# Peptides against a protein of PDB entry 4X86: the designs that were tried, part 28

Target 1, 56 residues: chain A of PDB entry 4X86
Amino acid sequence: EGPQLLLSEAVSRAAKAAGARPLTSPESLSRDLEAPEVQESYRQQLRSDIQKRLQE

## One batch from the design tools (peptide; made by RFdiffusion4, then SolubleMPNN)

Design b2_p15_8_s4 (from b2_p15_8, 5 letters changed)
Fold by OpenDDE base, seed 5:
Structure b2_p15_8_s4 (fold): chain B 56 residues (1-56), chain A 15 residues (1-15)
Amino acid sequence: as target 1 above (56 residues)
Amino acid sequence: SSVEEYARRQLEAYL
């Protein structure tokens, strides 16, 4: 539960902030990044990174 | 610390 933190959203925001555009279509990139196994891996990594930052 | 643990638990609730 709670707000969804999507890898696809994170990548899109990062690309925009850097002024970068993907070589492939944004839609195809988003589909790859929204795959369940990729999203779950990102969620676990994000949680781990947040925990590490809080422990600093 | 207790504060850090509290913050961690709160953030993990959203992930």
Scores: peptide ipSAE 0.040, ipTM 0.574, DockQ to the pose 0.039
Fold by OpenDDE base, seed 4:
Structure b2_p15_8_s4 (fold): chain B 56 residues (1-56), chain A 15 residues (1-15)
Amino acid sequence: as target 1 above (56 residues)
Amino acid sequence: SSVEEYARRQLEAYL
């Protein structure tokens, strides 16, 4: 329902901020990071991390 | 706090 918080997008933003570029194509990297199992793990981690931050 | 719990519940709806 809500906005999608993709790991691929998070990594892309982090890489851009650091001036880092993948040796492989950006499309290949995105494909790997958008795999369902990877995205699900990231969602769970993000949920947990946000909860921890709110409890500070 | 109540504010933190409210925010948590709202965010959890989207994750």
Scores: peptide ipSAE 0.039, ipTM 0.585, DockQ to the pose 0.039
Fold by OpenDDE base, seed 1:
Structure b2_p15_8_s4 (fold): chain B 56 residues (1-56), chain A 15 residues (1-15)
Amino acid sequence: as target 1 above (56 residues)
Amino acid sequence: SSVEEYARRQLEAYL
């Protein structure tokens, strides 16, 4: 239902914006970041962070 | 506030 907010995309965008390049290939990094358990943890953390901001 | 709670619930369902 909700948007697909991928950690891999977030990290890739941040790296590009900062002009940073990983020592490993971007593809390998993306693969690790796209793991289901990692993605779920990111979703939960993102939700938590947004909720904390709304409580201000 | 009521607005904050509404937004929180909507975002919780959205994400």
Scores: peptide ipSAE 0.040, ipTM 0.578, DockQ to the pose 0.038
Fold by OpenDDE base, seed 3:
Structure b2_p15_8_s4 (fold): chain B 56 residues (1-56), chain A 15 residues (1-15)
Amino acid sequence: as target 1 above (56 residues)
Amino acid sequence: SSVEEYARRQLEAYL
């Protein structure tokens, strides 16, 4: 129900913060990052990382 | 702690 964190959004935010621009089109990069298997892997990793932080 | 566990459960609902 809450807001979902997308890998594509995370990468976009990081790129903006670093002043980095992709060599290819942003659309192509987003397409790759939005692939279901990639997003699912990221979600699982993010969940794990957050859980680890909460245990600290 | 109980607070950490609560927070974990809440975050898991979002991810």
Scores: peptide ipSAE 0.040, ipTM 0.580, DockQ to the pose 0.039

## One batch from the design tools (peptide; made by RFdiffusion4, then SolubleMPNN)

Design b2_p16_1_s1 (from b2_p16_1, 7 letters changed)
Fold by OpenDDE base, seed 1:
Structure b2_p16_1_s1 (fold): chain B 56 residues (1-56), chain A 16 residues (1-16)
Amino acid sequence: as target 1 above (56 residues)
Amino acid sequence: EVDELVAAAVRASLAA
């Protein structure tokens, strides 16, 4: 239920689209982005953003 | 757009 996107995947996708490379190692970045608390924060933010869009 | 929402969410998350 709710947004099912992974933050790590979203960031990777965005980085590729922008042609950007992390200053830190991809492994360390992925580790941080895959942390449960970070993913939950992302899910909440995404849900909130979608709700705001629906109210526009 | 969903793509824009994802981008905004990513930016917000990284800034937090």
Scores: peptide ipSAE 0.126, ipTM 0.704, DockQ to the pose 0.124
Fold by OpenDDE base, seed 2:
Structure b2_p16_1_s1 (fold): chain B 56 residues (1-56), chain A 16 residues (1-16)
Amino acid sequence: as target 1 above (56 residues)
Amino acid sequence: EVDELVAAAVRASLAA
């Protein structure tokens, strides 16, 4: 429930924009980034960041 | 709703 944050997509786009290629294989990195607990942590972080910005 | 803001941020980020 709640919005699904596409962490893997965000990281992929960031890497492409920066011209960076990770030392970790793309497959391994994607697997790690798509793990539910990691994605949930990203959701919570982004939610927290937005809340902090709104409170400023 | 903060969740809507999160969703909007994601959409904006991925739209580029």
Scores: peptide ipSAE 0.076, ipTM 0.640, DockQ to the pose 0.063
Fold by OpenDDE base, seed 3:
Structure b2_p16_1_s1 (fold): chain B 56 residues (1-56), chain A 16 residues (1-16)
Amino acid sequence: as target 1 above (56 residues)
Amino acid sequence: EVDELVAAAVRASLAA
């Protein structure tokens, strides 16, 4: 249930939009961001944010 | 806009 966007994908998109390039290699960054606990936290945050937006 | 929400979620996550 809920949104199923990968945090790693979101970070890549955000970085590109901001014109930012992390010093950490894309592979290393993706590895860290794809950790299940990190992804779950992101999913919950995203879901919460969307719910708040829908309730405005 | 969903993209803006995604960006906000990313910012929140990176700040944690």
Scores: peptide ipSAE 0.123, ipTM 0.699, DockQ to the pose 0.124
Fold by OpenDDE base, seed 4:
Structure b2_p16_1_s1 (fold): chain B 56 residues (1-56), chain A 16 residues (1-16)
Amino acid sequence: as target 1 above (56 residues)
Amino acid sequence: EVDELVAAAVRASLAA
């Protein structure tokens, strides 16, 4: 239940939108961003952010 | 206010 967006996808989209390139190699960065604990933290943050916006 | 969030998500998705 809740948001199911991947952090790796979100970072890729944000970087492309900003015209930015990561300092770390794409492969290494993707590996770190796909870690389960990192993805879970992102899911919680995303859900919290959405709830905050709905309450504004 | 969710308009900014929605707009940002749309822009990011289109850039992918």
Scores: peptide ipSAE 0.059, ipTM 0.592, DockQ to the pose 0.074

Design b2_p16_1_s2 (from b2_p16_1, 7 letters changed)
Fold by OpenDDE base, seed 1:
Structure b2_p16_1_s2 (fold): chain B 56 residues (1-56), chain A 16 residues (1-16)
Amino acid sequence: as target 1 above (56 residues)
Amino acid sequence: AVEELVEQAVRDSLQQ
């Protein structure tokens, strides 16, 4: 339950939009960002951010 | 929906 965005996808979108390229290969970065514990932390942050926005 | 808010938040963040 909750947000269903992947951190890896969000970072990829941001990198593409900014024209930024990490020193680490995109594949390695994606692997790190797709780790379950990292994704769960991101989901919690997004949920918190949404709650804050709803309270504005 | 929460999903739409997340998508909007991402869009807003990318526009900063």
Scores: peptide ipSAE 0.066, ipTM 0.603, DockQ to the pose 0.078
Fold by OpenDDE base, seed 4:
Structure b2_p16_1_s2 (fold): chain B 56 residues (1-56), chain A 16 residues (1-16)
Amino acid sequence: as target 1 above (56 residues)
Amino acid sequence: AVEELVEQAVRDSLQQ
């Protein structure tokens, strides 16, 4: 329920847009970003951000 | 815009 965008995917797109590449392996970064607790935190933040924008 | 929301969320998340 609510926003279910994957943080790992969002980071990948953001990195591409910025022309940034991690010093660590992309696989290692993805593993860290795909951790359930990290994804849940991202979902909560995204939901909160959307709610804030709706109030603007 | 959704794009800006995602970017902000990513920035916040990476600072954890």
Scores: peptide ipSAE 0.127, ipTM 0.671, DockQ to the pose 0.122
Fold by OpenDDE base, seed 2:
Structure b2_p16_1_s2 (fold): chain B 56 residues (1-56), chain A 16 residues (1-16)
Amino acid sequence: as target 1 above (56 residues)
Amino acid sequence: AVEELVEQAVRDSLQQ
């Protein structure tokens, strides 16, 4: 439960907006970013950051 | 903004 934002989607959007292209193929990058442990770390960080911001 | 939070989270995640 909590924020359910995909890191892979966030990175994809950021890269598109910035016109940046990773050295790794998009498919490989997506695979890495969609790994459960990576996504969970992102979720935890995002949740923590949101909570911090709400307390400011 | 939520966008700033996402950006920070992305940065942190990519530094793992």
Scores: peptide ipSAE 0.120, ipTM 0.668, DockQ to the pose 0.122
Fold by OpenDDE base, seed 3:
Structure b2_p16_1_s2 (fold): chain B 56 residues (1-56), chain A 16 residues (1-16)
Amino acid sequence: as target 1 above (56 residues)
Amino acid sequence: AVEELVEQAVRDSLQQ
């Protein structure tokens, strides 16, 4: 439960917007960022950020 | 609204 935003997607979009190109393929980067533990940490961070904003 | 906050969080993420 909570935000289900994908870190891999966010990073990919951020990299594209910044014109940054990783040495590895975007697909390889996404694969690494889709690791469950990484995604869960990101989800928790987003949830925390949302909660903080709700308290403002 | 929660939806707007999620959208803002995404925008913030893109700015990192």
Scores: peptide ipSAE 0.078, ipTM 0.634, DockQ to the pose 0.097

Design b2_p16_1_s3 (from b2_p16_1, 7 letters changed)
Fold by OpenDDE base, seed 1:
Structure b2_p16_1_s3 (fold): chain B 56 residues (1-56), chain A 16 residues (1-16)
Amino acid sequence: as target 1 above (56 residues)
Amino acid sequence: EKEELVEAAVRASLQA
């Protein structure tokens, strides 16, 4: 339930928008960003942020 | 603003 945005996807888009390329291996970075615990933390934060914006 | 947030989210979602 709630927004199901992938952290890895969000980071990729942010990096692209900033014109930045991580020095860290893309495979290694993806592995970390796709970890379930990290993704869940991101989801919770994202949900909270959206809720706060909706209250404005 | 709710409307602006929704629009931004849609744009972000459609961005490749």
Scores: peptide ipSAE 0.071, ipTM 0.644, DockQ to the pose 0.062
Fold by OpenDDE base, seed 4:
Structure b2_p16_1_s3 (fold): chain B 56 residues (1-56), chain A 16 residues (1-16)
Amino acid sequence: as target 1 above (56 residues)
Amino acid sequence: EKEELVEAAVRASLQA
């Protein structure tokens, strides 16, 4: 339960919005960002951030 | 502000 956005997609969108491109290959970056423990940490942070914003 | 948050979330979700 909770938000299902992928960290890799979030980073890609942020990079696109900033007009930034990593020097490392997208595949290498995705490999790291899609690690399950990293994704889970992001999910928890995202959930917490959403809850904080809902309190504003 | 919830309305601002909703709009931001929609924009982020629809952004390819």
Scores: peptide ipSAE 0.072, ipTM 0.642, DockQ to the pose 0.063
Fold by OpenDDE base, seed 3:
Structure b2_p16_1_s3 (fold): chain B 56 residues (1-56), chain A 16 residues (1-16)
Amino acid sequence: as target 1 above (56 residues)
Amino acid sequence: EKEELVEAAVRASLQA
């Protein structure tokens, strides 16, 4: 339930917006960022952030 | 507004 935005995708978008490119290979970075526990933590944070915005 | 914020979040979530 709720919005689902992959952490790996969010990082990619942020990097593009900042004009930055990680030195770590995309494959290795994606492997770390797509780990289930990491993605779940991000999902919870994102949900919390949206809820905070809705309460403003 | 709140409705537009929710719509924006959904739209962002659906973007590949």
Scores: peptide ipSAE 0.082, ipTM 0.653, DockQ to the pose 0.076
Fold by OpenDDE base, seed 2:
Structure b2_p16_1_s3 (fold): chain B 56 residues (1-56), chain A 16 residues (1-16)
Amino acid sequence: as target 1 above (56 residues)
Amino acid sequence: EKEELVEAAVRASLQA
C-alpha cells in the first residue's frame, strides 16, 4: 500500500518534461534509480510528502 | 485541494 510511483519513472518524466540530459550515463543512472533501497527511500519520502499535504 | 492531490498522485502512479 501507499505510493507506487517508481523513482526511475519520476526522474525520467521530469527529465523529459524539462528536456534535460543527465550528466551521468543512462546506464549508471538507471542502475542507481532502480536499486530497491533507493526506490524504497523515495517511496517513504513521497508518502511523507503526500501525508503532509493532506494535513494542510 | 486534498482531493485533487490524491487524484494527481493516483494518476502519476498509474502512468508508470
Scores: peptide ipSAE 0.090, ipTM 0.668, DockQ to the pose 0.082

Design b2_p16_1_s4 (from b2_p16_1, 7 letters changed)
Fold by OpenDDE base, seed 2:
Order: C-alpha cells, then sequence, then structure tokens
Structure b2_p16_1_s4 (fold): chain B 56 residues (1-56), chain A 16 residues (1-16)
C-alpha cells in the first residue's frame, strides 16, 4: 500500500557517496538488502522516523 | 500522508 522504497539503492548510493568498500561482495549485499522482510522493515523504520519528526 | 513523506525522503536521498 505504501510507496516502494529501494533500500539496496539507498545503501548503494550512500556507500558511493562515502567511498565505502563493503567487505561483503556487492552481490551478497544486494541480495540481503533486497530481501522482502528487510525491505519492509526499512520502510517501517523510515515511516516511524518521519512520524517522530512530525510530532516534534 | 506519512507514506508520501517517506517516498519524498527516499527520493531526496537518492538524488544526493
Amino acid sequence: as target 1 above (56 residues)
Amino acid sequence: AVDELVEQAVRASLQQ
């Protein structure tokens, strides 16, 4: 029902911006980040964070 | 809606 977020894309962008080189292979990292349960948890966390900000 | 804000935040983050 909510917007589809791309945790894998967000992490990839953040890693590039920071010049970070994960010890885990990019393929394994992407697989983990694209897992539906991880993706949903990320969405819920972002929603929660925004809700907290709106309540400030 | 909060979901729209989440979407916008992610888009903004990806545009950085």
Scores: peptide ipSAE 0.049, ipTM 0.613, DockQ to the pose 0.067
Fold by OpenDDE base, seed 4:
Structure b2_p16_1_s4 (fold): chain B 56 residues (1-56), chain A 16 residues (1-16)
Amino acid sequence: as target 1 above (56 residues)
Amino acid sequence: AVDELVEQAVRASLQQ
């Protein structure tokens, strides 16, 4: 459990900021990034990164 | 809690 993170949205924002436009449709990319296992891995990594920053 | 900080970071990131 924990906060519901949106990896697809994070990637979309990053791509926009970088001016990147993938050849794959945004819908297909979002579908892949919203896979449950990918979503959970992102949550865990983000949580870990925040914890590391708190220790700095 | 760490989860609260994560939520805040995500909200801030999505607003960009």
Scores: peptide ipSAE 0.048, ipTM 0.609, DockQ to the pose 0.063
Fold by OpenDDE base, seed 1:
Structure b2_p16_1_s4 (fold): chain B 56 residues (1-56), chain A 16 residues (1-16)
Amino acid sequence: as target 1 above (56 residues)
Amino acid sequence: AVDELVEQAVRASLQQ
């Protein structure tokens, strides 16, 4: 339950929007971003940020 | 940096 966004997809969108490219290979970056612990941390951060925005 | 991309991704996600 809660925000169910893929970090890898979100980062790809952000990178495109910012015109930024990581120095690491796309494959290595995707692997790191798809790690379960990283995805969970992102979910928690996203939830927290949404909650903070709702309180503003 | 990756950290900046993640931060931007979170912000972009909030705007969706």
Scores: peptide ipSAE 0.047, ipTM 0.556, DockQ to the pose 0.546
Fold by OpenDDE base, seed 3:
Structure b2_p16_1_s4 (fold): chain B 56 residues (1-56), chain A 16 residues (1-16)
Amino acid sequence: as target 1 above (56 residues)
Amino acid sequence: AVDELVEQAVRASLQQ
Protein backbone atom coordinates (compact mmCIF):
# COMPACT_ATOMS: atom_id res chain seq x y z
CA GLU B 1 0.00 0.00 0.00
CA GLY B 2 2.79 2.42 0.87
CA PRO B 3 6.35 2.44 2.11
CA GLN B 4 6.76 1.89 5.83
CA LEU B 5 8.66 4.81 7.30
CA LEU B 6 10.62 3.79 10.35
CA LEU B 7 10.56 7.11 12.17
CA SER B 8 11.31 5.39 15.44
CA GLU B 9 14.45 3.88 13.95
CA ALA B 10 15.49 7.23 12.47
CA VAL B 11 15.05 8.91 15.85
CA SER B 12 17.00 6.17 17.59
CA ARG B 13 19.87 6.56 15.14
CA ALA B 14 19.82 10.34 15.48
CA ALA B 15 19.85 10.08 19.27
CA LYS B 16 22.79 7.68 19.14
CA ALA B 17 24.70 9.92 16.75
CA ALA B 18 24.12 12.92 19.01
CA GLY B 19 25.02 10.99 22.15
CA ALA B 20 21.56 11.66 23.53
CA ARG B 21 19.87 9.22 25.87
CA PRO B 22 16.14 9.66 26.34
CA LEU B 23 14.77 9.15 29.82
CA THR B 24 11.98 7.04 28.37
CA SER B 25 12.73 3.52 27.22
CA PRO B 26 13.43 3.05 23.52
CA GLU B 27 10.44 0.72 23.36
CA SER B 28 8.06 3.32 24.76
CA LEU B 29 9.43 6.00 22.47
CA SER B 30 9.11 3.69 19.48
CA ARG B 31 5.51 2.92 20.40
CA ASP B 32 4.67 6.62 20.51
CA LEU B 33 6.44 7.33 17.23
CA GLU B 34 4.73 4.40 15.52
CA ALA B 35 1.26 5.77 16.20
CA PRO B 36 -0.72 5.80 12.93
CA GLU B 37 -1.26 9.57 12.88
CA VAL B 38 2.44 10.25 13.52
CA GLN B 39 3.48 7.73 10.90
CA GLU B 40 1.15 9.20 8.30
CA SER B 41 2.29 12.75 9.02
CA TYR B 42 5.91 11.69 8.62
CA ARG B 43 5.12 9.92 5.35
CA GLN B 44 3.44 13.04 3.99
CA GLN B 45 6.32 15.24 5.09
CA LEU B 46 8.93 12.97 3.54
CA ARG B 47 6.92 12.80 0.33
CA SER B 48 6.71 16.59 0.28
CA ASP B 49 10.44 16.92 0.91
CA ILE B 50 11.25 14.56 -1.95
CA GLN B 51 8.88 16.41 -4.27
CA LYS B 52 10.54 19.68 -3.31
CA ARG B 53 13.97 18.21 -4.02
CA LEU B 54 12.81 17.01 -7.44
CA GLN B 55 11.71 20.54 -8.28
CA GLU B 56 15.13 22.04 -7.54
CA ALA A 1 7.08 7.42 -8.71
CA VAL A 2 7.17 9.52 -5.54
CA ASP A 3 6.19 6.56 -3.37
CA GLU A 4 9.02 4.58 -4.92
CA LEU A 5 11.45 7.38 -4.11
CA VAL A 6 10.22 7.45 -0.52
CA GLU A 7 10.74 3.72 -0.28
CA GLN A 8 14.24 4.05 -1.72
CA ALA A 9 15.08 6.84 0.73
CA VAL A 10 13.92 4.71 3.65
CA ARG A 11 15.98 1.76 2.45
CA ALA A 12 19.03 3.98 2.02
CA SER A 13 18.51 5.36 5.52
CA LEU A 14 18.36 1.84 6.96
CA GLN A 15 21.59 0.86 5.22
CA GLN A 16 23.64 3.53 6.94
Scores: peptide ipSAE 0.042, ipTM 0.600, DockQ to the pose 0.062

Design b2_p16_2_s1 (from b2_p16_2, 10 letters changed)
Fold by OpenDDE base, seed 1:
Structure b2_p16_2_s1 (fold): chain B 56 residues (1-56), chain A 16 residues (1-16)
Amino acid sequence: as target 1 above (56 residues)
Amino acid sequence: SAVDQMVEDIVKARLA
């Protein structure tokens, strides 16, 4: 599978691990999560959190 | 938002 930074894929994996299912269709959720602004926010948060962890 | 919380949880889980 390899490492992925895509939010849509991360959410899908997390949902499966937690046994959670969205009220809306998975396809609708994926479309929302694949929006460029959402993906960019995820990337920025990931980078920020990694940097904070490295400073510990 | 729900999405924001999901993102935070996912990021933290990936860093763990």
Scores: peptide ipSAE 0.034, ipTM 0.509, DockQ to the pose 0.098
Fold by OpenDDE base, seed 3:
Structure b2_p16_2_s1 (fold): chain B 56 residues (1-56), chain A 16 residues (1-16)
Amino acid sequence: as target 1 above (56 residues)
Amino acid sequence: SAVDQMVEDIVKARLA
């Protein structure tokens, strides 16, 4: 499949693959995922992953 | 938090 550029998409796919569902509301999960520190961490990871793939 | 719970559930599911 194509690259996972959105954290929400990555989380959704992981949850589906694992058969896991949030115990809280989807809105609460979305709010947590939108936190600046979470988004920044994901951005850094995404950059790192892209760089690694470019080196392959 | 919701994220913490999801991570925990996914980890448990993957390691089970």
Scores: peptide ipSAE 0.026, ipTM 0.450, DockQ to the pose 0.119
Fold by OpenDDE base, seed 2:
Structure b2_p16_2_s1 (fold): chain B 56 residues (1-56), chain A 16 residues (1-16)
Amino acid sequence: as target 1 above (56 residues)
Amino acid sequence: SAVDQMVEDIVKARLA
């Protein structure tokens, strides 16, 4: 399992694991998840999480 | 939004 760099991929995996499905179309969900502001926030948190893991 | 609803559904599924 490699690093997850895209929020859309992370959410898709989480949804599958939880047995959850979006009420909207997959395209609408992807568009929302891939919005610049959302992806930027995820990138920042991902970087932080990776750094924390490397320090453990 | 789609994201908000998805997060809500995941949380509900986890708590169920």
Scores: peptide ipSAE 0.027, ipTM 0.450, DockQ to the pose 0.121
Fold by OpenDDE base, seed 5:
Structure b2_p16_2_s1 (fold): chain B 56 residues (1-56), chain A 16 residues (1-16)
Amino acid sequence: as target 1 above (56 residues)
Amino acid sequence: SAVDQMVEDIVKARLA
């Protein structure tokens, strides 16, 4: 199992770990999370945070 | 934004 860069997958895993459920359908939430602008923000943040860790 | 903060938190959690 390799790292996934999809925000929808990240949120799904986080929600499962926290025992949280969306107010709307999972499909609706996934659709919103997979919006290009949101996904791009996730990718950028992931890159940024990884770089920060490498600088430690 | 709230979404940006959420993303940041998720990323940090995954890297921890």
Scores: peptide ipSAE 0.027, ipTM 0.526, DockQ to the pose 0.102

Design b2_p16_2_s2 (from b2_p16_2, 9 letters changed)
Fold by OpenDDE base, seed 5:
Structure b2_p16_2_s2 (fold): chain B 56 residues (1-56), chain A 16 residues (1-16)
Amino acid sequence: as target 1 above (56 residues)
Amino acid sequence: SAVDEMVAEIVKARLE
């Protein structure tokens, strides 16, 4: 339950928009982004951000 | 980390 957007997808979109590329390998980036604790933190932040928007 | 690098580059790009 709740937002289930992937951090990896979000970062990919942001990177594309910014024209940014990692200095390290794409595999290293994916590994970092797919870490469960990182994804969970993102989910929580996303939920928080949505709630803030609803309060406007 | 790779994430830190990516975030830094995105921030840099947005500030330009």
Scores: peptide ipSAE 0.035, ipTM 0.502, DockQ to the pose 0.122
Fold by OpenDDE base, seed 4:
Structure b2_p16_2_s2 (fold): chain B 56 residues (1-56), chain A 16 residues (1-16)
Amino acid sequence: as target 1 above (56 residues)
Amino acid sequence: SAVDEMVAEIVKARLE
């Protein structure tokens, strides 16, 4: 339950919006961001952040 | 969507 946007996808969108590019390859970044434990932590944080934004 | 836009802004802020 909750938001299901991949962390890697979210980072890609944010980077694009900011005009930023990683010094390492996008593939390496994606590999790290797609680690299961990282994705799960992001899911929890994302849910919390969305709730905070809705309360503003 | 509004959610996608919000998520993008949140992640952007964290990367700054």
Scores: peptide ipSAE 0.036, ipTM 0.548, DockQ to the pose 0.133
Fold by OpenDDE base, seed 3:
Structure b2_p16_2_s2 (fold): chain B 56 residues (1-56), chain A 16 residues (1-16)
Amino acid sequence: as target 1 above (56 residues)
Amino acid sequence: SAVDEMVAEIVKARLE
């Protein structure tokens, strides 16, 4: 239930929009971002942000 | 870490 966007995907999009590129490999970045606890934290934040937007 | 570096570069880009 709730939003299922991946943090890794979100960061990738943000980085692209900002014109930022990591010195390390994209694969290394993905490994860090796809950790279960990190992804869960992002899901919670995303859900909260969406709820706030709906309340505006 | 790779995450820290990416965040730093995004912040840097926004400040430029």
Scores: peptide ipSAE 0.034, ipTM 0.504, DockQ to the pose 0.116
Fold by OpenDDE base, seed 2:
Structure b2_p16_2_s2 (fold): chain B 56 residues (1-56), chain A 16 residues (1-16)
Amino acid sequence: as target 1 above (56 residues)
Amino acid sequence: SAVDEMVAEIVKARLE
C-alpha cells in the first residue's frame, strides 16, 4: 500500500517544469534516482507528506 | 543527504 511513483519520473517532470538541467547526464541521473534505496526514500517521504496533508 | 533533501522538496512542490 502507498504511493507508486517513480522518483526519476518526478525529478524529470520537476526539472522540465523549472527549465533546469541536471549537472550530470540525464541517463546517469536517472540511473542514480532509480536506485532502490533512493526510490524507497522517495516513497516513504511521499507517503508521509501525503498523510500529513490529509491530517491538516 | 542531498538526494533526500531534493526528494523532500519535490514532494512538497507536488503537494502544494
Scores: peptide ipSAE 0.037, ipTM 0.550, DockQ to the pose 0.106

Design b2_p16_2_s3 (from b2_p16_2, 7 letters changed)
Fold by OpenDDE base, seed 5:
Structure b2_p16_2_s3 (fold): chain B 56 residues (1-56), chain A 16 residues (1-16)
Amino acid sequence: as target 1 above (56 residues)
Amino acid sequence: SAVDELVRELVKARLE
């Protein structure tokens, strides 16, 4: 268990906030970011970083 | 990896 945030959503929000547009299509980027191994890495790092912040 | 670095930066931005 742990935080259930999608990397694709996080990237989309970050890009929107920064006004950035990727060179590749948003759809292609989303597909790459939705790969299970990429999403799992994001989840693990998110969980770890949250724990670190709670200890500060 | 490049993906790991991107993820780390995104996590930082999300938690700030």
Scores: peptide ipSAE 0.051, ipTM 0.559, DockQ to the pose 0.108
Fold by OpenDDE base, seed 1:
Structure b2_p16_2_s3 (fold): chain B 56 residues (1-56), chain A 16 residues (1-16)
Amino acid sequence: as target 1 above (56 residues)
Amino acid sequence: SAVDELVRELVKARLE
């Protein structure tokens, strides 16, 4: 239930669009971003952000 | 800054 976007994918897209490159490997970054607790926090924040936008 | 740009693009990537 709720938004189902992967944080790792979002960060990858953002990094590409911004021309930003992390010092750590993209694979390592993706692994860290795919951690369940991190992904859940992201999902909750995303849900909150969407709700805030709907209230504008 | 580069960080600010990344944050802005992250928001766009999440909500578009």
Scores: peptide ipSAE 0.031, ipTM 0.504, DockQ to the pose 0.094
Fold by OpenDDE base, seed 2:
Structure b2_p16_2_s3 (fold): chain B 56 residues (1-56), chain A 16 residues (1-16)
Amino acid sequence: as target 1 above (56 residues)
Amino acid sequence: SAVDELVRELVKARLE
């Protein structure tokens, strides 16, 4: 299993692990987190951070 | 922005 690049998936897993539930429905949260600008920011930062880790 | 900060924290947590 490769790195997860979807912010919505990352948030869902984090919330589940912590036992936290958002105030909005899962569908609404996913829709917000899957917005192109938000998802692209996550992808860029994830890629950048992975590259930094590989260089350590 | 708040979203940017959230994303950064999530990335850090994901990669730890």
Scores: peptide ipSAE 0.048, ipTM 0.555, DockQ to the pose 0.106
Fold by OpenDDE base, seed 4:
Structure b2_p16_2_s3 (fold): chain B 56 residues (1-56), chain A 16 residues (1-16)
Amino acid sequence: as target 1 above (56 residues)
Amino acid sequence: SAVDELVRELVKARLE
């Protein structure tokens, strides 16, 4: 449960904001980011940050 | 952790 925003989209935006591009292929990066612990951390942080934004 | 920090930055980028 909770918000489901694509991690791939967040990665793309973060890379753009930082002016960085991965040296590995997009497919390899996606595979590495699909680790369950990474996905769960993302979900939890996303929920927390959304709640913080709602409190502004 | 490094992963946690990365996740935080990714979420910020997504929500901005």
Scores: peptide ipSAE 0.056, ipTM 0.564, DockQ to the pose 0.116

